# Ledger of designs, part 25: peptides against a protein of PDB entry 1MQS

Target 1, 223 residues: chain A of PDB entry 1MQS
Amino acid sequence: ILKMLFLNKDLNNNDNITTITDDIFNQQEIIWKVLILDIKSTATISSVLRVNDLLKAGITVHSLIKQDRSPLPDVPAIYFVSPTKENIDIIVNDLKSDKYSEFYINFTSSLPRNLLEDLAQQVSITGKSDKIKQVYDQYLDFIVTEPELFSLEISNAYLTLNDPKTTEEEITGLCANIADGLFNTVLTINSIPIIRAAKGGPAEIIAEKLGTKLRDFVINTNS

## One batch from the design tools (peptide; aimed at target 1 S124)

Design b2_p17_2_s2 (made by RFdiffusion4, then SolubleMPNN; from b2_p17_2, 8 letters changed)
Fold by OpenDDE base, seed 3:
Structure b2_p17_2_s2 (fold): chain B 223 residues (1-223), chain A 17 residues (1-17)
Amino acid sequence: as target 1 above (223 residues)
Amino acid sequence: KEKERYQAFLSKYKSLV
């Protein structure tokens, strides 16, 4: 996984993850890149890496392949996804739209010959093969069992957030408490979350606060 | 081995253009 995050450069694999990331961080210029995942690969990464590990590897943002993603035409992208026709089509669409500067494609398991040929065929139509820098089989196809749903057990959260009499300060305070709970959960289970929230409401506030907490934690840990 | 998949991709691509 770490090798993939460093664009499959040679790494000294004799050390633990922390030592490897620290050594690379100290010795090499960080290449900032986007990490694109699916549900399966998200679970895989979350089981092995900490949030800080992604940042040390130069991952500026990570997202699900099926989600709408903003163009970053000057930023290289790492795809780490299942070898499916659907994912190939999405990658090709991203290529067509010049969504990223470079494409480092990593499959969780072996890409079948027919799908490889399909990828090549579709890329040939675009004429943009020069942007595809890697096509790798990572062989990291394993299942991680994790809870799909949990509760912070905050009393009357829904009522407070939806009561017209609730002040902005009260809402902000509650959102901060929720973000704290989520932050603690992330650290406890050693997960790497992709944060998704509805825009224009309390969920967005919570998402922003959580993001800030995670970033601050990483900065403080690296100091 | 990892480079082989990419080369296979490139080879197929080149055959199509």
Scores: peptide ipSAE 0.296, ipTM 0.860, DockQ to the pose 0.046
OpenDDE base, seeds 1, 2, 4, 5: peptide ipSAE 0.020, 0.018, 0.217, 0.131; ipTM 0.585, 0.593, 0.832, 0.760; seeds 1, 2, 4 fail the geometry check

Design b2_p17_2_s4 (made by RFdiffusion4, then SolubleMPNN; from b2_p17_2, 9 letters changed)
Fold by OpenDDE base, seed 5:
Structure b2_p17_2_s4 (fold): chain B 223 residues (1-223), chain A 17 residues (1-17)
Amino acid sequence: as target 1 above (223 residues)
Amino acid sequence: EREKRYNEFLSKYKSLV
């Protein structure tokens, strides 16, 4: 998250958030930016950073993407939003309107190919592609509750998985979604975990799916 | 021209996957 807030510049990962923000605040000229969020990303950021941290990162104001936002044509904007068609369309509209000076687009999870192509097409039509400085998948679709505990914030996941009326298809689908979230989390922390899961239930299914995703990823990135 | 801009935009996309 901090890397994103500093326009994806290289940061020293050995320091805690406070040290990083203090060092950057003291050593570098602060670039003031607008942070555009959605509901999901707001929760993510709020779980990891304090308001003061945002300020130290040069975030002058943050707003929801769906809110009516005033134009700040001389201010760069950081978008940190879910990879949805709706959000893409809003970003493109903001681009068309010259709402900000520069656009740093960060998606909370992987942008699907079809949406990437759509975004690219729309941007190309505007003739303002030069204002788009970055488009990144951040894989931050999780909530950090504690340093060693996080949540995917999937509504009613526990209830669904423990409801005897839930179908196998529903369970499988939910497990896949959970595995995707966990996968994104792993990518974010840049560490391959040892997976521990209870046997004989949904946790095992999730672990299997996650394991497969991780193995596939490692193979693909090393090839 | 549009294609050029299209490709330029795509070049700015970075994913871990």
Scores: peptide ipSAE 0.394, ipTM 0.904, DockQ to the pose 0.661
OpenDDE base, seeds 1, 2, 3, 4: peptide ipSAE 0.386, 0.251, 0.137, 0.389; ipTM 0.901, 0.853, 0.750, 0.903

Design b2_p17_3 (made by RFdiffusion4)
Pose (drawn by RFdiffusion4):
Structure b2_p17_3 (pose): chain A 223 residues (1-223), chain P 17 residues (1-17)
Amino acid sequence: as target 1 above (223 residues)
Amino acid sequence: SEDKTTEFNELVEKYQE
């Protein structure tokens, strides 16, 4: 999360510290930025970061994508928002409206090509595609409550999975999401683990789903 | 994380054509 608030700095280069000392913060000399969150993404940040931490990272203000936000045409913007048609539209609207000097679009989970092309087509007919400095799938779609306790924030799962009423489609979709939440966690750990799961029920489906996802990930790296 | 910037810019150029 902090690396993102630094415009995904330090990326594409060297450095292995973990929570930047102040003397180094003065090395790059950092400028204030607007931080745009949405309902879901605010729940992710406010769980691990205090307001003081945000300022210390150069975040002047933070507001939801849906609020009426007064313009700051000369101030950078970092969007950390859900990969939704609704949000993408607003980014396009803000982009046109010239709400901010720059855009650093950061997606909470992962943006589908379906929507990447959408955002891209809309932005193309603006004379301002040049203001979007970066677009990143951040893979932080979970909440870390205690130091080693995390949640996918998918309430009422035992019911949805065992309710006879539930479709054989709703179940597949739910497992697919849980498979993603785990995938989002696994990528954060930066370790491709061995999947072990109890057979017979949802844990297996999710295991085999996550297995396939992590399989492709390992492939679409080297070959 | 995954950077989509290059792909996004290529798509924008494609649509501007």

Design b2_p17_3_s1 (made by RFdiffusion4, then SolubleMPNN; from b2_p17_3, 12 letters changed)
Fold by OpenDDE base, seed 3:
Formats: C-alpha cells, sequence, structure tokens
Structure b2_p17_3_s1 (fold): chain B 223 residues (1-223), chain A 17 residues (1-17)
C-alpha cells in the first residue's frame, strides 16, 4: 500500500512505515496527491495506515470515487479501486473533464481483459492517454473484514479442500495459491508473521509453503 | 501486483488506428 502511495516505487520492505516515510521526506520533495478510493479499498487503507501516514505520503485529500469531487487539475491522482465497469467509466469521465493532472490507477484485484479493452477504447476517444501514467491490478489478493481478519476470497476453497474427489495435485495447487496470497498480504502489511497452522491438513501445507516463500524473500532482500 | 501500463498503451494505440 505504501508503495502505491509513492507511485509504485521500490521501497525497502525491511523498514517500518515511519522509517520509509521519513526517508522519503528527507530525500525528496513531497509530491502532493489525491487518493481516490471505494468502499472496499477504504476498509483496507484504514486497517493498515493511519491518517498521519497518508499525510507523510503526500496525500492531501482522499475521497470516494462515487462522490462528487472538486477538480484539482494541477494535482496528480492515485486511484485505488475495484476493477468494475462503473469505476472505469468514472475514471474516464474524470480524465475527460481534466479533473486531475495525472492518473495513477491501481485496481484492487485482477482486471478482466474485457474491462482493460473497454478502458483502452474509452481513453482512446478522449485523446488524453498521456495523462495516464500507471495502471496496475492485483494490488490486493485479500479483503479485509477486520483489522486482524481477512479473506483471500478464493472461490470454493473450503469445498475443494474437503471434497474427497479432489486430487492431490488440485489440493497442492490451491494451497500454493493460498500461500501466494498470504505472502502478498505479508508484503502489503510490511510485517513478518509468526505462522500458526493446524497439523495434519491443508493448513500445514500452506504454512510450509508460506514459510519457504518468506525465508527466500528475507534472504534475497538482505543480500 | 501486475503492471498493465504498457499493455494499456498498446491497446489505446490500436483503437486510434
Amino acid sequence: as target 1 above (223 residues)
Amino acid sequence: MKDLTEELKKLIKEYKK
């Protein structure tokens, strides 16, 4: 999330939020930005960041995408929203109206191909494609329900893991996907967890895979 | 996280054609 707020620049993941923001503040002039959210992303941001963190990241204003927002044509905007047709239409409308100077678009989950094409088509008509600086998707692989509780929202995971007809390969694949999601979550939160898992089931497999990923990451980053 | 910037720019060019 901090990476997004700093326009997806590489940040040292070993530092806490305060250290990162202080270092950037000291090294570079703060670029003030507008942060555009939806209901889902608001919950995520609120669970991870404090108001002071947003200010240190250069976020001067944050608003919901569906709300009426005042034009700030000289200010860059960061969108952090769900990949929906509605949100795409709003972003394009904001682009058409020159609501902001630059557009940094971060979709919370995977952007379907049809929506990517729709976005491209609409932007092509505006003639303002140069204002779109970045487009990212799959930023969040989880949904935060509570500060200490989240879901990866993998469809039918429980059913798949408990169906006797499910093959070992399918289970292994699903566990790998879950581990990847958890790994990304760890990176997003910027905290190395203590892994707790029940023994003798898929949770143990997931824990092992996640542990390996974390160890590999730590080794590679400290290298 | 996946960077779609270049892909988007490519598609935009295709639609302008």
Scores: peptide ipSAE 0.663, ipTM 0.965, DockQ to the pose 0.544
OpenDDE base, seeds 1, 2, 4, 5: peptide ipSAE 0.661, 0.652, 0.652, 0.649; ipTM 0.963, 0.960, 0.961, 0.961

Design b2_p17_3_s2 (made by RFdiffusion4, then SolubleMPNN; from b2_p17_3, 9 letters changed)
Fold by OpenDDE base, seed 1:
Structure b2_p17_3_s2 (fold): chain B 223 residues (1-223), chain A 17 residues (1-17)
Amino acid sequence: as target 1 above (223 residues)
Amino acid sequence: MQDLTEEFKKLVEEYKK
């Protein structure tokens, strides 16, 4: 799962989640990403990862694939969903609408050949195949069945960013909370990461807030 | 975990023809 969040880069499996995230956070550029889930994958993510882990991996927002999601055309997206015709159609629709800048598709179980062909055929018609950077399957060797854990840790980000009734103040508040989390992480690791944020989305807001916090901290510490 | 990226890209090109 961590490998997926870091765009399937090779990770040392001998390290615990905290060590892996800390090392990557300190040594590599953080790429802000959106995580797209379904009900099954939500349960899995919630059982294995905490909010802080997602933040360290550069996940700024997460949402359900079947929910209405705001377009973030400058933000890369990680899909972690079941290999179904419905999910494939949604992904293709997201591609057609230029919903995200890049698509990293990870299916929770084995993708049947017919569905792979269907995905490829639909994508070929769009002319936007270059936006699909990765296709993986068989990510889950075990099924985690407790979806309630997801709502406690992650639900606020989705509701705030995708609800049309969400105020600018609420969005700002959420971004501030995320920036605080990242700031605390940076301080704990005692290393300033290189942060790359997509423009035009919450990632940019978070990056700006984080930058300000870091600058303020450095100024105050040198005083 | 299986990487299907190469196979996928190949299929896309085949359908464009």
Scores: peptide ipSAE 0.681, ipTM 0.968, DockQ to the pose 0.331
OpenDDE base, seeds 2, 3, 4, 5: peptide ipSAE 0.679, 0.672, 0.678, 0.670; ipTM 0.966, 0.965, 0.966, 0.966; seed 5 fails the geometry check

Design b2_p17_3_s3 (made by RFdiffusion4, then SolubleMPNN; from b2_p17_3, 9 letters changed)
Fold by OpenDDE base, seed 2:
Structure b2_p17_3_s3 (fold): chain B 223 residues (1-223), chain A 17 residues (1-17)
Amino acid sequence: as target 1 above (223 residues)
Amino acid sequence: MKDLTEEFKKLVEEYKK
């Protein structure tokens, strides 16, 4: 996994993830990358890596492959997703739309020959095969802990956010506080979150703020 | 882990022909 995050460069055979990330961080300029995951790979990553590990690996943004993602045409992307027709189609669509500058594709398990051929065929039509820098398949057998549910003790948050009398400023402030709390929680548990939020509401605001905080943290840590 | 890059690139070229 770490090797993948560093674009499959040779890593020191140290058993300590922290040591590896620190060594790489200290020795090389960090290339900022987007990490594209699916539900399965998210669980895998979360089980073995901490938020700081991803940051040290230069992962500034992470998203689910099925989520709407903003184009970052100047940013390389690492895909770490299941070898499915659906994911392949999405990757190809991302390629067609020039969503990222470079594509490093890593499948979470063995890629069947037929899917490899399908990927190649679709990519051949796009004329953008040069943007695909790597294609790997992996064998991951990780034990993932069950998801934990937690809450922030923010008094009357739900009521405030749903009260029509609440001002936009109050909502914004509350969302910022929630985002701060989530950010701190993320740092405490040392796990990279996949942010999911309903569109068009406070949850989206919170998600955006949290995402920004995480990105800023990564940038500042690397500065 | 298996590097499929070269095989992939080869296939792409084959489909372009």
Scores: peptide ipSAE 0.682, ipTM 0.966, DockQ to the pose 0.371
OpenDDE base, seeds 1, 3, 4, 5: peptide ipSAE 0.670, 0.668, 0.681, 0.672; ipTM 0.966, 0.966, 0.966, 0.966; seed 5 fails the geometry check

Design b2_p17_3_s4 (made by RFdiffusion4, then SolubleMPNN; from b2_p17_3, 7 letters changed)
Fold by OpenDDE base, seed 4:
Structure b2_p17_3_s4 (fold): chain B 223 residues (1-223), chain A 17 residues (1-17)
Amino acid sequence: as target 1 above (223 residues)
Amino acid sequence: MKDLTKEFKELVKKYKE
């Protein structure tokens, strides 16, 4: 995985992940890139790497492949996704839309020949094959840790958010506090989350705020 | 892991023809 994050350069270090990332981080200029994941690979990444590891590897932002993603035409992208027709189609669509500057495609498992051909065929039509810098398939057999459930222990948060008497200002304030708590939690546990929230409610507000905070943090750290 | 880049590029070329 680390090799992938460093664009499949040879890593001749037998040290732990932290030591490897530290060494690489100190030795060379960081190439900032976006990491595109799916559900399976998210679990894999989360089980193996921490926020600090990803940051040191130059991961500016990460997102799910099926999520709406803002174009970053000047930023290279690392795809680490399952070898499925659906993912291939999305990658090709991202390529068509010039979503990123470069595409480093890493499949989480062996890519069947038919899918490789499909990818190639679709890419051939786009005329943008030069943007695809790498195509790898991996043989990952990682044991993913079970999801952890935790609470911020904010008193009466649910009641406040669901009380019809609560003002929008109060909701906004509470959402901000929750987002702050989640942000701090993310930093504390050193785990990059995939943010999922129900649409049309406070959860969405919180998710957006948290996303912004995380992005801002990354930007500030990268500066 | 397996590097499929070369093979992929060749296939792309093939499909362009």
Scores: peptide ipSAE 0.675, ipTM 0.963, DockQ to the pose 0.404
OpenDDE base, seeds 1, 2, 3, 5: peptide ipSAE 0.660, 0.673, 0.661, 0.664; ipTM 0.961, 0.962, 0.962, 0.962; seed 5 fails the geometry check

Design b2_p17_4 (made by RFdiffusion4)
Pose (drawn by RFdiffusion4):
Structure b2_p17_4 (pose): chain A 223 residues (1-223), chain P 17 residues (1-17)
Amino acid sequence: as target 1 above (223 residues)
Amino acid sequence: SYIEDKTEEFHELVEEF
């Protein structure tokens, strides 16, 4: 999360510290930025970061994508928002409206090609595609409550999974999401683990789903 | 952590349109 608030800095290069000392902050000399969150993404940040931490990272203001936000045409913007048609539209609207000097679009989970092309087509007919400095799938779609407790914030799962009423489609979709939440966690750990799961029920489906996802990930690296 | 960068792909798509 902090690396993102630094425009995904230090990326594509060297350094292995963990929570930047101030003397180094003064090495790059950092400038204030607007931080745009949405309902879901605010829940992720406010769980691990205090307001003081945000300022210390150069974040002047933070507001939801849906609020009426007064313009700051000369101030950078970092969007950390869910990969939704609704949000993408607003980024396009803000981009046109010239609400901010720059855009650093950061997606909470992962943006589908479906929507990447959408955002791209809309932005193409603006004379301002040049203002979007970066677009990143961050893979931070979970909440870390205590140091080693995390949640996918998918409430009422035992019910949805065992309710006879529930479709054989709703179940597949739910497992697919849980598979993603785990995948989001696993990428954060930066370790491709061995999947072990109890057979017979949802844990297996999710295990085999996550298995396939992690399989492709390992492939679409080297070959 | 792993981060996927879609910036270049985004700008290539914008050029295509």

Design b2_p17_4_s1 (made by RFdiffusion4, then SolubleMPNN; from b2_p17_4, 8 letters changed)
Fold by OpenDDE base, seed 4:
Structure b2_p17_4_s1 (fold): chain B 223 residues (1-223), chain A 17 residues (1-17)
Amino acid sequence: as target 1 above (223 residues)
Amino acid sequence: PYIKDLTKEFKELVKKY
């Protein structure tokens, strides 16, 4: 789910190690996005993420697909919805109306071939296929827990990082701890991540620290 | 294993219509 919120960029394992290493250091600004859900996916998201988590992921607005939504033509949209004809039709209508700048479509379960073809056919008619950047199906029905969503179980981390009374040293220390946790996680999954963090805050500090750790590790391991 | 990228397939299908 988190990967989806970050436009599934981590899924391209085909990135050259060099590109991955470069990306580790490229602190990309948070891209603000709209998250479009249905009832099923809303329940899923709500069970796993808090509103604040969505905001941290760059989700400025989240709404139901069947609800009337205000056009945000300059904002990319992430759809996370069930693979149904109804949802497909709505997505296509949103595309026709230029409701969003880009469309990242994630189905909550396997998309049947016939529906994929239907989506493609309808999109073809619109002439706006270039706005659809991604089409994914996620097998939520088979996922008991989001394996890519985890907590470091650091108590009051958010409060500490956002408390104006927190000293720079405390922030730095906490960021280091978070980075260590993330580093350990990365090592555990045996995958080098693309690190993305909001600029100008603790996330950037964490990203930098994590990047350094990963670089050091790679250098030491390849040597 | 729980996510499948259909983008390429989708794009190809769009071209066929």
Scores: peptide ipSAE 0.624, ipTM 0.940, DockQ to the pose 0.376
OpenDDE base, seeds 1, 2, 3, 5: peptide ipSAE 0.621, 0.619, 0.613, 0.620; ipTM 0.947, 0.943, 0.944, 0.947; seed 2 fails the geometry check

Design b2_p17_4_s2 (made by RFdiffusion4, then SolubleMPNN; from b2_p17_4, 8 letters changed)
Fold by OpenDDE base, seed 2:
Structure b2_p17_4_s2 (fold): chain B 223 residues (1-223), chain A 17 residues (1-17)
Amino acid sequence: as target 1 above (223 residues)
Amino acid sequence: PVIKDLTEEFKELVKKY
């Protein structure tokens, strides 16, 4: 997240948020930016950053993507939003209207190829592709509630997994989604965990799926 | 990598349209 707020520049991951923000604030001129969020990304940001952190990152204003926003044609904007058709359309409309000077687009999770192509097609029509400076896929599908404690915030996951009426297919699908989220989290923290899970339930399924993903990743990165 | 830079790919796609 901090990397995104600093326009995806390399940051020292060994430092705490305060140290990182202080160092950057002291070493270079702050680029003032607008931060455009959705409901999901707002929760994510709020879980890991304080208002002061945003200010130190040069965020002067933050708004929801679906809210009416005043044009700031001389101010760069960071979008941190879900990879949806709706959000893409809004971004393109903002581009058409010259709402901001520059566009730094960061999707909260994986951007499907079809949506990337849609974004490119729409932007090509505007003739303003030069204003789009970055397009990133962040894979940030978690919220930190406490230090080293996080949630994927999948709606009704516990209820679904514990409902006897839930089908095995539904359980398997949900467990796969959870495992994907956990995998991305592990990669984000750059640490391979020891997995602990209760036996005989969804937790075991998730653990197995996650373990497989991690093993495959290690093999692929070492080859 | 978790974070993917799609900027160049995006720009190339824009040129195709």
Scores: peptide ipSAE 0.628, ipTM 0.950, DockQ to the pose 0.638
OpenDDE base, seeds 1, 3, 4, 5: peptide ipSAE 0.625, 0.600, 0.622, 0.603; ipTM 0.949, 0.940, 0.948, 0.942

Design b2_p17_4_s3 (made by RFdiffusion4, then SolubleMPNN; from b2_p17_4, 7 letters changed)
Fold by OpenDDE base, seed 5:
Structure b2_p17_4_s3 (fold): chain B 223 residues (1-223), chain A 17 residues (1-17)
Amino acid sequence: as target 1 above (223 residues)
Amino acid sequence: MVIKDLTEEFKELVKKF
């Protein structure tokens, strides 16, 4: 999160920022910027940062992407939003209207290829691609409930996984979504876990999916 | 912190359209 708020610039050689200290804020030139969130990313940010921390990071204004927002044509914007067609369309409309000076686009999870292509196509048509400074996947699709506890905020997950009326397809789909959230969490923590799951249930499906994602990631980062 | 930078891929896609 903080790295994103500092426009993904390297915040010193310490990959181990485990604590928000005033020293992190004092070492950076404060660039004043707008933070654009959705409902989901608002919950994520609010779980780990206070309003004062946002101010220290140079966030002057934060607002929901779907809300009417005043144009600030001389101010750079950080988008931190879910990878959805709706959010892409709004970002492109904000670009078309010159709503901000620069666009730093951060998705809360992996942007599907088709949506990346849609974003690129729509931006191409605007002729304003030079205003898009960054496009990132941040892998921050979870809420920190306690210092060592997180939630994926998946509604009814326990009920869906344990209801005998739930279809195998629904279970498999939910297990994939859980595995994606866990993958994002693991990448954020920057530590590869030993995965252990009970056999013969949703836990095994999740573990297999997560294990595959982590293996694929390690292969692609070591190449 | 693992971040995937899509910026260059995005810019290349923009040039194709």
Scores: peptide ipSAE 0.605, ipTM 0.948, DockQ to the pose 0.766
OpenDDE base, seeds 1, 2, 3, 4: peptide ipSAE 0.602, 0.599, 0.602, 0.603; ipTM 0.944, 0.946, 0.950, 0.948

Design b2_p17_4_s4 (made by RFdiffusion4, then SolubleMPNN; from b2_p17_4, 11 letters changed)
Fold by OpenDDE base, seed 2:
Parts: sequence; C-alpha cells; structure tokens
Structure b2_p17_4_s4 (fold): chain B 223 residues (1-223), chain A 17 residues (1-17)
Amino acid sequence: as target 1 above (223 residues)
Amino acid sequence: PVIKDLTKELKELIKKY
C-alpha cells in the first residue's frame, strides 16, 4: 500500500511505516495526490495506515470512487479499487472529463484479461492514454485485523462455505478466490508459511490450492 | 512479484485500437 501511495517507487521493506514516511517526507518533495478508493480498499487502507501516514504520503484528499468528486485537473490521482467493469467505466469517465492530471491505477486484485482489454479499448477512444501513467494489479487483497491475523474480507464467505445449499462448484470457486488472496498475501510478506488447515472442509481445499500455487511459484522463480 | 505492472501491456493494447 505504501509503495502505491508513492507511485510504486521502491521502498525499503525493512522499515516500519513511520520510518518510511518520515524518511520520504524529509528527503523528497511531496507529490500531492488524490486517493480514490472503494469500500473494500477503504477498509484495507484503514487497517494498515493512519491518517498521518496518508498525509505524509502526499494524500491531500481521499474519496470513494462512486461519490461525486470535484475536478482537480492539476492534481494526480491514485486509484486503489477493485478490478470491476464498473470501476473501469468510472475511471475512463474521469479520464474523459479531465478530472485529474495523471492517473495511477492500482487494482486491489488481479485484473482479468477481458477487463484489461476493455480498459484499453475505452482509453483508446478518449485519445488521452498519455494521462495514464501506471496500471498495477494484485495489490494487497487483505485487511490486517491483528499483527498476525489477516482477513480477505470476502463478502459472506463464511456463510457461503457453511451453507449446505451451496454447490460444490460455488465452494470450489470461492476457495480458489481465497487461495489467490492468501497467495498474494504470502508473497507480500515475503515468507513461506507453514499451512495449517482443518481436515474435511473448505479450509483443506484452500490449503491445497495455496500449497500448489506456492510450489508452482517457487519452481517457476528458481527456473 | 505479486504486484504486476500492466502499464506497458495496456499501452500496447491501446495501440491496437
């Protein structure tokens, strides 16, 4: 998240948020930016950053993507939002209206190919592709609730996984999404976890999927 | 890396339209 707020510049991961923000604040000219969030990303930001951290990162204003926002044509914008068609359409509309000077787009999870193509198509029509400076995906798809406890905040996940009416296909799909989120979390922490899961339930499915992803990643990275 | 930079890919796709 902090990396995103500094326009994806390399940051020293060994320092705490306060040290990083202080160092950057003291050493570099602050680029003032607008931060556009959705409900999910707002929760994520709130769990890991303080208001002062946002200010030190040069965030002057933050707002929800679906809210009416005043144009700030001379101010760069950071979008940190879910990779949805709706959000893409809003971003493109903001681009069309010259709402901001520059667009730094960060999706909270993986951007599907079809949505990337849709974004490209819509941006091509605007003729304002030069204003899009960055597009990143797979940003932190978790909320820190405790120092060693993370939540992916998938809506109704517990209910869905424990509802006897839920189909096996739905469970498998949800477990895959959870495993993807956990995989991204693990890579963000830069440590290989010991996976523990209860047997005979969704947790086991998730653990297996996560284990496979981690193994594949290690093999592919070492190749 | 978990975080993927799609900027270049996006720009290339835009050129196709």
Scores: peptide ipSAE 0.629, ipTM 0.953, DockQ to the pose 0.627
OpenDDE base, seeds 1, 3, 4, 5: peptide ipSAE 0.622, 0.622, 0.615, 0.616; ipTM 0.953, 0.948, 0.949, 0.950

Design b2_p17_5 (made by RFdiffusion4)
Pose (drawn by RFdiffusion4):
Structure b2_p17_5 (pose): chain A 223 residues (1-223), chain P 17 residues (1-17)
Amino acid sequence: as target 1 above (223 residues)
Amino acid sequence: EEENYNNFLNKYNKNYF
C-alpha cells in the first residue's frame, strides 16, 4: 500500500528496506498528492494505516470517487479503486474535467481486459490520454485485521454454500471469488505455495481453482 | 485516436508483488 502511495516508486529498481526512513524520503523529496478511494478500498486502508501515516507518505487529502470533489488541477492524484464500470467512468469524467494534474490509476484487485479496453476507448477520444501516468492492478483485495488475520470480507458464505436454494451457478461464482481473494493474498506474500485442501466440498473447488490460477501465473512468466 | 488508445494501453501494468 505504501509503495503505491509513492507512485509505485522504487519499482523497476533496487532497495530492500521496509518502512522508509525520513532521511531517504528527503532524498527523492516528495510532493503532496490527492488520494481517491472508494467504499471497499477505504475499508482496506483504514485497517492498516492511520491518517498520520498518509500525510507522512505525502497524501494531502483523500476522498471517495463518488463524492463531489472540488478540483485541484495542479495536484497529482492516486486512485486506489475497485475495478468497476462505475469507477472507470468517473476516472474518465475526472480526467476530462481536469480535476487533477495527473492520474495514477491503481485497481484494488485486478482490472479485466474487458474494462481496460473500455477505459482506453473513452480516454482515446480525449486529448488527455497523456495525463494518465500509470494504471496498476495492485492485488490487495482483502483486509488484514490483526498481524496475521485476514478476511475476504465475503459475509455469509457457509449459508450461501450449503443453502439448497443456492444455484449451481451462484456457488461456482462464489468459489471463483474466494479463489481470487486467496490469489490476491498469495501474490502479496510473493511465494507460490503448495495447495493442500480437504476433499469433497468447497475447499477443494477453491483449491483446484486457485491451483489453475497459480499454475498459469507460473507459466506466463517463463517459456 | 488510435495512437492515444495504444499509448494508454502501454501504461497498463500489474503489480504482482

Design b2_p17_5_s1 (made by RFdiffusion4, then SolubleMPNN; from b2_p17_5, 10 letters changed)
Fold by OpenDDE base, seed 2:
Structure b2_p17_5_s1 (fold): chain B 223 residues (1-223), chain A 17 residues (1-17)
Amino acid sequence: as target 1 above (223 residues)
Amino acid sequence: SKAAYEAFLSKYKSIYF
């Protein structure tokens, strides 16, 4: 998250958030930025950072992507939002309206190819592609609740997975979403997990999906 | 244009790729 707030520059520091922000704040000129969030990413940010941390990272204003936002044409913007068509359209509209000077787009999870192509196409039509400085998948689709505990914050997941009335398609879809979130978390932790799951239920499905994703990732990264 | 489209795609990055 801090890396994102510093425009995805390399932060070579194993120190805690406070030390990192203090060091950066003291050593380099702060680039003041606007942070644009959605509901989900707001929860993610709030679970990890304090308001003072945002300030030290150069975030002068933060707002929701769906809120009416005043133009700040001389201020760069960091978008940290879910990879949805709706958010893409809003970003493009903001680009068209010259709401900000520069656009640093960070998606909370992997942007599907179709949406990436859509974004690229829309941006190309605007003629303002030069204002798009970054488009990143951040893989931050989780909330830290405790030092060794996290949540994907999927509403009613337990109920859905355990309700006998839930269809197999719904279960499979939810399991896929959970596996994606877990995959993102694993990548963020930068450690290969030992996966433990109960057999014969959704947990096994999730574990298998996660395992496949991890294997595919390792193969693709080493190729 | 195709060139603009490709140029934009070149800006797409992943912190894990």
Scores: peptide ipSAE 0.141, ipTM 0.783, DockQ to the pose 0.658
OpenDDE base, seeds 1, 3, 4, 5: peptide ipSAE 0.096, 0.094, 0.135, 0.118; ipTM 0.748, 0.745, 0.780, 0.763

